Peptides against a protein of PDB entry 7UQJ. Designs and how they scored, part 370

Target 1, 160 residues: chain A of PDB entry 7UQJ
Amino acid sequence: PELYQNFNITPPRGVLFHGPPGTGKTLMARALAASCSSDERKITFFMRKGADILSKWVGEAERQLRLLFEEAKKHQPSIIFFDEIDGLAPVRSSKQEQIHASIVSTLLALMDGMDNRGQVIVIGATNRPDAVDPALRRPGRFDREFYFPLPDVKARFKIL

## One batch from the design tools (peptide; made by RFdiffusion4, then SolubleMPNN)

Design b2_p30_6_s1
Fold by OpenDDE base, seed 4:
Structure b2_p30_6_s1 (fold): chain B 160 residues (1-160), chain C 160 residues (1-160), chain D 160 residues (1-160), chain A 30 residues (1-30)
Amino acid sequence: as target 1 above (160 residues)
Amino acid sequence: as target 1 above (160 residues)
Amino acid sequence: as target 1 above (160 residues)
Amino acid sequence: EEEIEKLNESLRKASEIAYEEALARAKERL
């Protein structure tokens, strides 16, 4: 968090957490939300699952994304956490193009439309970074990626 | 495994991890698997999502559960981790009774059929313990429950 | 990361990761280092074990800490990760007071001497936050503490 | 530096292997 102030690095609009399931991506996103909150400044944490946005909101996923971003902007400072973002924005495979393409396009537009002065961070988590549309991984979107490796059994034996 | 031998405690057949999403339930299950692994005894970790067993294996979910338990028994010591077990064994709601009832019945039978001498532990994780069939929460099944609280907002503030 | 710039929050000089072994503290520190690195700005990640600084550098631990901080400052942006920092800065137990007191005093002075404009973050990880000298946990040092909860120790004993 | 780089490479390789094995197991199930 501090790293960006000290480093004079333009804050990414989005951070992609990737790594094997159960490596703590969701825990980390919550820990980040938590730690960025102070008694003086509460951070609003929005959590959505990629697959839930597709399955619960068939035909309304785009609207629900827009509402989520507007709500996050209204309640800034805020974090939007997309758990399993590969379920929301899978790589364009030739067979289910239309519905996924529109949702991806909406998410891209929402991320591009975030003012760099906005106090909204988007965190995506995935177990399959290669299943995330490369368009989401471009500068100004999920332009920073955190790999969560499984703790090597050997690394764990050195910690215990 | 060794801890139960040393303390003369009958190992639970199943453990339910419950708490808000992103409290580290999955990370903990993997962490337990890796800490119970020694250089002399590698623990095999099986992970399944409750919803995936239902959706990917329509009509074969029972067979896939049986295969999973046999594979875990073959590769003992092992941990079977059911992430989102509420998706596999939801409380009997009136509208989808037959298919869910058969899968739940199969899981119950598989847990009941585990010899207490087997080095197989079943971990269920859920964000909604009240959405898990009470039959799974009985002695000899998921008879031990662990609450994963959100890190207290104050503990969270100490984090950032 | 961005949240601190947008929120005009003074970045902590140090972050303490605490929680039981195998909760992903070390993994998190490495993940933070990796994601703070971009193609345009590589973050230098320094890792030291607290016990190694004491055991490998008997009589030179203070000098090695000074060299580490100077090297981190030279290679900024940088992260210094102290794994098992309780091994470096144990709570003053009556029998090894002098050597530990001098090393702790040196670490305190190095953390206090960091310019808030310096692009150096210090991350400490411990399994025993109560074994870390309270002086390190004060504002301007490890003023932010990440709890990596295990499920309740009673939980762990019921699983293992 | 070299030991940290070796450790980072070893962790990266172990992580890549675990990821590739997880990906391979995920592909075999598709």
Scores: peptide ipSAE 0.024, ipTM 0.252, DockQ to the pose 0.038
Fold by OpenDDE base, seed 1:
Structure b2_p30_6_s1 (fold): chain B 160 residues (1-160), chain C 160 residues (1-160), chain D 160 residues (1-160), chain A 30 residues (1-30)
Amino acid sequence: as target 1 above (160 residues)
Amino acid sequence: as target 1 above (160 residues)
Amino acid sequence: as target 1 above (160 residues)
Amino acid sequence: EEEIEKLNESLRKASEIAYEEALARAKERL
């Protein structure tokens, strides 16, 4: 939140954290949620794993996404963090099960339906930015992407 | 590394990192691997995701595990990091597919077959330690367990 | 912990984690402490904030440091983590209050007084390694320094 | 030591390549 205010940047509706596994994407999202929480202004941090939404909510995943976004809107300022978002929103293929297509469509609609003035940030984390549906990576959705490199070898050697 | 020398603890063959998602388990494993590689002595870091071994190597997962442990042994000192190890080694159930039982059995045999003097550490990370086969959590395997709590709100502000 | 056994490396008495705020230094220290605790041999993790020791224990900070090191020695294997160690051990200045000088001197003496065979590791974390007294950064104290880089500039500029 | 370095470098390169290829495929799809 303050980051975007300090930068006079319109907060992205969606931010894609991508990088090799174990580069701290999820940690950074939690950290961002925490830095943005002051004593005066707590950020509500929602975390979901993409594969969990897909697997736990067969037939209700869309409704659970709607409820998540409504809850995030109710508890503004909010961060919704999707870990392994590639598990939620696989790249559209001719073999894509209708269920996956509808979940992606729901997520698209929810991201598009976020008012520009809302204090809800959506962070997606993936190890495979290529496995995320390109429709989610368009302006007004996950329009900002962040590469999490492996910790530098020099940083590594000092960590010894 | 030095902690166990200081501790006169036989280095665990296996270390289980467990805790809520986004507590930095994978980052820690990478940072440990990094923190143990000096200019004089680099640690080889192998990373596998449990679900990837299960899903990508249907019928060859056992062979891939054997090759991984052989490669880690060849390139000692080594860390093998299994992210989401609960995906590789689900708790044994009466409905467990024979394939999962054989993968678990292979991993058990590989961990048991590690010489106590070997410079190979196996780190498993899970969000669900209860979903890991208890046979993997026995002495000589993942006999050390490490809870990664959620960063406390105060720790969060300092992680920012 | 085991990696240094395998490396025949004398464990550092003190390890300095440094880098920008948000780089996971505190998380790393907690996770290292976690990562060294088995069921057979738990590591005692002591956490103190440098500023808290300075502010909460005016006139007793030295005694509290002594007690902390004694407790860590009693509960070996142990990690003492100082978060924001620059708040405990500010760089010596001509205007440095005698209280700060005595706290730094006590910490120096405690680190120097640790037996090489002791199972106590001291981790300091700071956002300002230049604000840490150089006397603490000498061999036998915080002689290993770990840079936690910001996620790559491209990631940073997009986080912005 | 050199073999560990080569393997760490090969694993790093393989991880970087796999990620750069994934990133390239992601960019080509964008």
Scores: peptide ipSAE 0.023, ipTM 0.324, DockQ to the pose 0.047
Fold by OpenDDE base, seed 3:
Structure b2_p30_6_s1 (fold): chain B 160 residues (1-160), chain C 160 residues (1-160), chain D 160 residues (1-160), chain A 30 residues (1-30)
Amino acid sequence: as target 1 above (160 residues)
Amino acid sequence: as target 1 above (160 residues)
Amino acid sequence: as target 1 above (160 residues)
Amino acid sequence: EEEIEKLNESLRKASEIAYEEALARAKERL
């Protein structure tokens, strides 16, 4: 958030962190939240796991998403981090369709309903960006994508 | 790795990384694998998600664990990283008991069967260390525990 | 620490975390310190910024390094984390030679003077590994290197 | 406080350099 304010760049509404598991996506989101927090301006960090919203809140997932976005808006500046967002918003063409379609539709509406001037940033993390509904990856939603590669092993053993 | 050599502490067979989600547990495991790899000595890094072994391999989870440990032993030096290990080895007192109990029993046997001289390290990551079966946290298994705090948690180790 | 014992690898005295800034190097160092701390065995984490040692302690930088290593040795087990180590230990061929050469020489001597059995680990973080004096990257010093890659910004700016 | 602020400043300068390099590579491919 502050990075984009400091850069005079309109903060993206949504950022998709994608890459192999254990590449530090969630860590980066927390580090960004911490780095954007000053003594004067604390960022509120909300974290949800996509599968937890789907499994723990069967029949209330849409309401829980709305409450999360309202709470994030109330506690501006804020970051909403969705870990495993592919578990919340799978591609619409898979046959467990209706429950997932409603949740995806709600998330789309919540991201579209965020005022561009709002101090709420949404970060989605996934190991499978192509398993995330393409509608979430459109402009005004998760319109910025960050690939997290595996840490490369540069052991420069200069054996003398 | 190095700190324990300097400590004259017998290297743990297993290390439990625990702490809030997105504190870099998986990134640390990959970074450790990367650091222990040289041009001469590459460490083979095996990663499994606890829930994936449980859900994708219904009825074969024990066999897949055995195959994983055999493959890790074949490709020494190696790291086996279990992400979300609480999903693989939940506390035995929860009523989905029998399938989980067999998987836990197999993992216990595999960790006990590792030669202390073996070049295989097991890293478990969890957000809930108390949800991991206490039998896995005993000496000779995950006998070292590493707490990953939130990055915003100043090391206010105020020593009271 | 423990991983290197299992591999019969002499623990590095120093680990160089390198990669673009914001890749979680400092966060990883803190997570390592916290992870190596148990209820029974707390690791003392010392953090210094290379530029601060150079700028705040003009004419005393060598003394401050010695005091830091003595304090770390006194509070074993400990981690010394140098953030922006390229600011402390620039490549010797750059014309601000004499002051930097003395500081580098002191750091080399301190790393060489650490008993390999000592419970002190040194972590250096840099955004420019090639700006770090190659003498620090030799065996017995920062002889393990971890690359922290950027999350590759695949800005799929499909400008429609 | 100062150490967190310096970490934040280092993270900021990071993202700037990475963004400029990514933007430069994106412009060369267009």
Scores: peptide ipSAE 0.000, ipTM 0.335, DockQ to the pose 0.102

Design b2_p30_6_s1
Fold by OpenDDE base, seed 2:
Structure b2_p30_6_s1 (fold): chain B 160 residues (1-160), chain C 160 residues (1-160), chain D 160 residues (1-160), chain A 30 residues (1-30)
Amino acid sequence: as target 1 above (160 residues)
Amino acid sequence: as target 1 above (160 residues)
Amino acid sequence: as target 1 above (160 residues)
Amino acid sequence: EEEIEKLNESLRKASEIAYEEALARAKERL
């Protein structure tokens, strides 16, 4: 949280971490959460996996998202980290449209319903930024995007 | 050790991690060690700093290297990680030649003396691959090199 | 740069990253630097090794520190990252006291001389927080400390 | 103390996830 005050930028509500699997997206989100807490000001870090919200909460995913945002607002300053957000908010493809469309619509409404003065930051992490619904990538939502490149493929193939 | 078995690649005796400081070379070496260990198969991770072997063991650096390789062989499967290996085996420049040449010669002999069937992997990390003695970068030694690029500064800059 | 504005915390001038070697402190500092710029607002990231400032600039270390802080101020918003800061500002032990005491005193003066409105953050990384001069760990200097734990001792004991 | 402990726990969990991601990288590579 403190780096931002020195830099005089208005916080995005949502930040999208994207890049190949194992580029340190989740590490970075947690490290940001950690680096942002002080002895004077705890940042509550909420982590959810996109796939877990769909699979563990069939029929309740929208309610769980609402509760998560309410809890994050109650414990502000807070970070909500969605790991694998493409699992929660995939690009609308026809066959799973209704349930996914409802969850995406709920997430959109929750992100739009945050006051820009709210002390809640939402971080989404994905390996497939193009598999995230473009509606989430609009201004006031995940309007800041961060590419986590692979360590050079030559480095990866030599680790391999 | 297990990483290479799963890739069907004969493990190099030595792997050189190179790239700018703070690209996660040491983190990756630890993560590789961690990832290769299972509940059934512990991998012993030996870490040394190149500069520490020179500075802390003046006159005994060769003995300490021998003991390290013996201990790693005893606790195989094992990883020996040399952080800042350019501090241990700098390119031979005239003014500090004798002590450095002996340590480099000992490290070369230890790497050459490993059987290819040995479950000991040596990882060197450096910020300056060109500052590592070219003799260490030959086949059968640090013959695999891995570039750790900076995470794209532009990409990550949007997070905070 | 934006998280802290929401959280209404005055940014510390200095942040100390501490923890065992290879816990990703330098990766994190680069990551923070590389997370704090935007396409609109580049953060200039200055990196120095503590040991390099002592060894490469014998007799000029103080001047190099002053130039570094001036350049960081000129290119604000900026981050100064001192890797291995215990190599630059070790706890004052009697035998190397004079040169180290002067460099520590210069670093203290430079950190104290930053305006709280300055867009310069100083990050120190160390493997030995107790080996850093306590004067640097006081309010207005490195007054925020972040522990980088080992990946769980269980994970390290699985590495081991 | 508690906030440093939560910071350290968040960093531990970050390190655990870095480890799990590095482990997943290593397992996807495995």
Scores: peptide ipSAE 0.000, ipTM 0.202, DockQ to the pose 0.082; fails the geometry check

Design b2_p30_6_s2
Fold by OpenDDE base, seed 2:
Parts: structure tokens; C-alpha cells; sequence
Structure b2_p30_6_s2 (fold): chain B 160 residues (1-160), chain C 160 residues (1-160), chain D 160 residues (1-160), chain A 30 residues (1-30)
């Protein structure tokens, strides 16, 4: 908080956790939410899976995202954790373009619409950072990326 | 596999997972075994604790190691996971030397005796890589080391 | 806190994490310690392995347990994490009874001797809850148990 | 990939449930 104010830096609205599956991205997001929650300052943790938003809410995904951000704003300070965000906001590919374009557009608008004073942190987790729409990885959105290496990716490829 | 053949590099027979306790070394070894296991290629996962081999099999530890490697070879492709390998193959210290020297010698011989064509991968996990006998950390044995950091407490400071 | 005081319920002093090896019990205990530690309330995390207490401190295990609990009490609020607690407090079996009975008795006395006002939480992790002395699983000791399932029990059958 | 994703998803879900329950219990004891 204070450090971002002093440097006139727009505080990051989104953090992208990326790295191979099983690197503890989800566990870390939960541990962070819990660790930042004190008795004086309870952080509300909202978790959604990217694929679940697409699959469970066909045609309602945009509305569900809006409701999630409104609820997170209502329960500030809060963390919105999107697990498998590459499922929600894949790189725009020609065949699924229209449905994904709408959801990505809504998520972008919601992240852009959060005032710098909002105590809502968005954490996205992905195994494939390059499969996340580049528009989400811009400043003021998921502008901080944390790589969760496999314990040497070379081992997995050497074990495979 | 193919990449190691092309570079005339002796494929690592052993992988050492090291890092603080509770960094998910065992979880990762299991996740690797699971992720490498397809419907077409089931990987057999053998797990032993280093301390259990010493404590449960006093005088039979060498035989148990031989049986484990034979069983792993029979069920190829396979992973042998030694949890707490520093308990099985501690640095040779003067007071318990003879029993440990025999077990370490047997493990070394078993790892050296695995043909480069064997689909048996050995994963050792330790919290103290420096407490593992240096002979096990040589090329053709545990020649690949993977550090499992604590989930970076710096991620907390960057999100806060 | 308040709810336990109102109902005259002895607050649980110990939590047992149990489940197959590599289900993240140790990682979870560390994540919990980190998550409950704020800048205002730093939780001191003490970690011991059950087998290490038996093997490294032959004849001193009781003293080491006493020192651990005193240090944890001195550094309140604190978590004592016993990894592999089945190695420290195995079910009383006839052949190794005397050494184990002494250590289990000391651990029981230390857990019972923690006043309800102490900010010392004990977490035990085991892969074999049935191998833990039933006296440790009684109310006022490890009276809460958390099962850590394997991610997919089917994946365990596919890996095993 | 789908089984790895299911395993990871199930790891995450199982870790999540156990974490939330364990967290609630640790928070209740603190």
C-alpha cells in the first residue's frame, strides 16, 4: 500500500501466477489470502476456476464475473482467485472467438473499472501464461507475474 | 529420452529433490509419476522412506533395496521414490559407519547396475542435500538436483 | 476462543493431519503457520520429525520434547509441527514397548500440561493414523483430525 | 493432459478443502 502511493505507481490490480501444474499456485494463493487476513482485517477470498465459469455458466459467464467483482468489492479487502485463467481468457483463436471475446472483454472491463483505491486483488493462476490473452497481461491488469517453476522443468522433461 | 540419446549424454538415473520440509517434494514426485502415467504407459511408483529401510529392516536393508530395484525393473516404466534419503544414505560419520556404509554401497551398486536402457527413474528427496553421501550425488546416480524453495515469502511482500 | 470459553469446552490443543504420503500435510502445516503469522502476530513455527527425535536423541528424546514445548511456550503464539508423528508415538507394540512408552508418556504429559490459555498449537502429521497411539487421539490432545486425500484415489490406483 | 489436469484439479480441490478446514480450525485455535 504505502510503497505504491509514494512512487505514484498504480498498484497492481492483478497478479498472474504461472508455472507447471502441481507447483502450488492455488495453495500459494490461499496461503497468501490467509496470511494477509488478520483479526482486524479479514480478507475475503473468492475462488473460481476459469473452465467452470465457461462450462457451468454458458451465456451467464459475463454476469457471473460482474457479480463476483461486485461481491468482492462489497467484501473488501478481498482476493479474487481465478484458477486456470487460461480456460477463461484463452488467447483469441478463430473457432471459439465470439464467446471467449465476450468473457475476456468483460474481465478486462472489470479489472479496468476497479479504482486504485479498491482493496480487491485479483490473482490469476495458469499453467500456460502464453495461452492467456495478452490484453490481460498489460499494466493495470495482471501486470505482476510470478513464475512457479517446477523444481527444475528440466527434470520433468528428463523424467518424461 | 530421445534428447539424451542425441547428445550422447548418459541419462540421469537419479534425481535429488531437496529443499525445506513441506515444500512438496513427495507431492511433486507423485504428481510427476501421475502426469507421466498415461493409459498407454502406466508408470509404476515405488515409495520408500530412507529411515524406514534402516529401522524396520535391520540386517535386511540391503536385501530390501535389491528386491525394490528388481521389482521396479520388472514393472518398467517405474519410479523409485526415496523419501528422506538422507536417512538411508547419510554422510559417512564415524560412529555408525559400518551399517550405513553397507546400505550406501548397495544403493550405489544398484544405481550403477541400472543399464541406460532401463526405464527406472530414482527420485531421492531430502531436506539436507549436504547430509546425503557425496557418492550418491555423482554422475550416473543422483546427478540432477532440484531445489524446492519455500513458496517465496517475497510473493507476499509483492502482493501486499 | 470465545465459543470454547462459553461452553466450558477444553479447546483442542492438537490437530492430526493424516493421509497418504505426499498429500501436502507438511506443506499445509507450513502454509497455515505462514498464513496465521501477521506482522503484528508472528507465529513461531517449530518443526520436528518423529523419527528424528527417536534416532538422533536416544535416551534424550524426553528432554528434547520438554525443551521443544518450553521453547514453543516462550515464543507464543507458536505451532509445534510433528512430521511423521507415528514414528514418535507408534501404537504400543510388545517388542519395543519401553522406549516408546516413555516418549509417548512424555508427549501426553506435555500436551496435557499446556494450559487452555497457551497459544501453542500442536500439529501432528502421519500417513498412518491407526499407527498413532490412541492416547494421543483423545480429547484435549490430537482431538481434531484432518484427512488429506490423495488428489485422485484413482490416480493412486493408476500410480500404484 | 486431461488426467494431469484432473489430478492437479483434484490436488487443488483436495488441498483446498483440507486447507480451508485446517485454516478455520487453526484460526479458531489462535
Amino acid sequence: as target 1 above (160 residues)
Amino acid sequence: as target 1 above (160 residues)
Amino acid sequence: as target 1 above (160 residues)
Amino acid sequence: KEEEEKLNKSLEEASEISYEEAKKEVERRL
Scores: peptide ipSAE 0.018, ipTM 0.268, DockQ to the pose 0.047; fails the geometry check
Fold by OpenDDE base, seed 5:
Structure b2_p30_6_s2 (fold): chain B 160 residues (1-160), chain C 160 residues (1-160), chain D 160 residues (1-160), chain A 30 residues (1-30)
Amino acid sequence: as target 1 above (160 residues)
Amino acid sequence: as target 1 above (160 residues)
Amino acid sequence: as target 1 above (160 residues)
Amino acid sequence: KEEEEKLNKSLEEASEISYEEAKKEVERRL
């Protein structure tokens, strides 16, 4: 917050972490949540897997998203991390995916409804950024993307 | 290698990374592979997801595991990383899971068949170490376990 | 870098990871380095233990720090990770710690001398952030602090 | 330890830029 107040930069509401599997997106999100917490300002981290929201909360996914955002707001400052968010919000291909369309719509509304004054950040992680609904990748949603490349095994380590 | 030579410790054939989801097990394994690679000694990193071995390689999982270990041996020094290895090698519950028993048996044989002189390390990552077949957790297989704790969400980061 | 250029945000020169031992500070620093390195953009990772800089490089610690930063700059984009940085840069207590004062002064100068356009990042990890010289914790140095709390077993329940 | 130090160095190199970028971004949003 303080850094962005000083630069008059609107904090993006959502951050998309994308890159190959096992590039540390989830760990980074956790580390960031951990890192943004202080003695004075503990950040509450909420993690959900996109596939779990669809599979475990069949018919309640929207309600569970609302409850998640409400709980995150109640425990602000907070981070909501969606791991495998491409599983939650796949690109709308055909007319038959009403369920995905509704969950995406709810997530969009929840991200849009976050007061920019709210200390709730949403991090999405995906291995397939192009499989995430482009509506989620717009300003005020996941408006910043961080590529998590594979650690090239050729990364030069001089261990002195 | 050099570390294990100095301590007269038989290099673990396998390392089990376990801990809650998004604790960076996969990232650590990748980073291990990356770090063990130098300009003089590139380590080849092979990653497979346990669920993918079962789902994508239906009826060929054993062959694909053999090919993976052969390719890893061909490109030694190498690391084979099994993400979500509990999906590949679940605890043998009932006589009816012949498929899982065969894949586990093949993985056991491949890990046992790794000459301790071979520069092939196997890393398994799981969120459920107790869901991994105990046979894989024996000496000469995943005989070292690293717990990846959750970064407590209360981690204090003042991000200035 | 690109993200910082776009926002006119001075990239932090240094990030302090702090928290109890075994909270994954080193793991996270590692994981982040691995995640930043791609096939197209390899990041060069340099790790030093604060205690090793003092104990292994007795009388040469300043020179080794300079060489480390020069090498990091030569291999940019790069990360310098100081594990147990409280061992390198203890809080200046008494007039007799001239050696620590000199090493800290050198590290301060090296961090200050990093051109903000240089793709060299410094991560320090400590179990005792209050034992790190406050001069290192100022803007343009370790100006971002990341607390790595103990994995509270209770954090497991909110992330499921 | 040396391979662990090697790992430590690699992970740290690649991790920090994306982490600091991600961190700055998370920080910007907090």
Scores: peptide ipSAE 0.035, ipTM 0.417, DockQ to the pose 0.048; fails the geometry check
Fold by OpenDDE base, seed 3:
Structure b2_p30_6_s2 (fold): chain B 160 residues (1-160), chain C 160 residues (1-160), chain D 160 residues (1-160), chain A 30 residues (1-30)
Amino acid sequence: as target 1 above (160 residues)
Amino acid sequence: as target 1 above (160 residues)
Amino acid sequence: as target 1 above (160 residues)
Amino acid sequence: KEEEEKLNKSLEEASEISYEEAKKEVERRL
């Protein structure tokens, strides 16, 4: 934070957590919200699962995304965590996932429409970063990517 | 292991990790497998998602469970981790989940059929322990339960 | 980052990873460095073992710490990871560890002397947080602590 | 033993959280 302010670096509006299933991505998102909450400054944590937004809100997913971002802005400082974001924002080039182009476009617009002064951070988690629309991975969106390696890889690196 | 042998404590055949989504349940199971693996003793880690066993193996889920337990026994010491086990072993009384009664019965039989001498540990993770069939939570099955609290609760306890 | 800026929360200069041996503290630090490196922004990762700074640099440990922090500042953004920091920064009250009082004082001064503008993060890992000098655990130093329980102890006690 | 299990569970939860918090803290600071 101070690093971004002090270096005049626009902090990334979105953070992509990627890595194999069960590498902790969701726990990471919650631990931020908790660790960034002080007694003086509680962070509001919004969690949504990408596939649930599609399945529970068929035809309303764009509206639900807008409401989520509005609510997050209302309750700022806030974190929006999208678990399984590849389920919400699939690669536009996939024939089967083209049905979600409107949802992806809405998410892109919501991320682009976040004022740099807004105290809203978006975290996306995926097991497949290559399945996330590259448009979401551009500067001003999920422009920071965090690889969550397997603990086995971790244990090996501790033995090496 | 040595502790169980030395104390004549029958190791629980199954462990239920339960708590809100993204409290680390899956990372725990992986970290367990990694940390219990020494250069002298590699633990084989089998991960399955409960819903994936149902959706990918429609009509073969029982066979896939049997094969999984056989493979785990063949590669012992092993951990079988069921992520979202409430998706695999729903409460038998739920009308929508009655379709899974055979799968639940197979999982029960596989857990009961694990010899106390087998170096196979079963970890189930769920966000909803009350959605897991109570038969799986009986002694000799998932007879140890571990609640994974939210980091917010942990952050409060660390500030306290 | 945005969250701390927006929250006017001074990001902690240091993070203490504590927990039993093998819990993945070192790997976490490496995974962090890797994950925070983007194609646009490579993070320089400096790893030192606390005991090695004492043993390899007898009488020069203070100078080596200064050089390490200077090099980290030169190559910012950077992470300095101290593995086994209890070996470097023992509790000043221990008679055997009083020999390290100058080293601890140097590390304290280096952490205090980090401009909030520096893109240098210090991570300390220890198996014994109570063996780390409490002065290092004060605000503006290792003011965030993260407990890494044994996955083995986790597994063992979940299996026990 | 139950206290040790509870402690160990708290430890477990704290380790995962610690890995995650650590990852976050490094990611937050980077």
Scores: peptide ipSAE 0.021, ipTM 0.380, DockQ to the pose 0.057; fails the geometry check

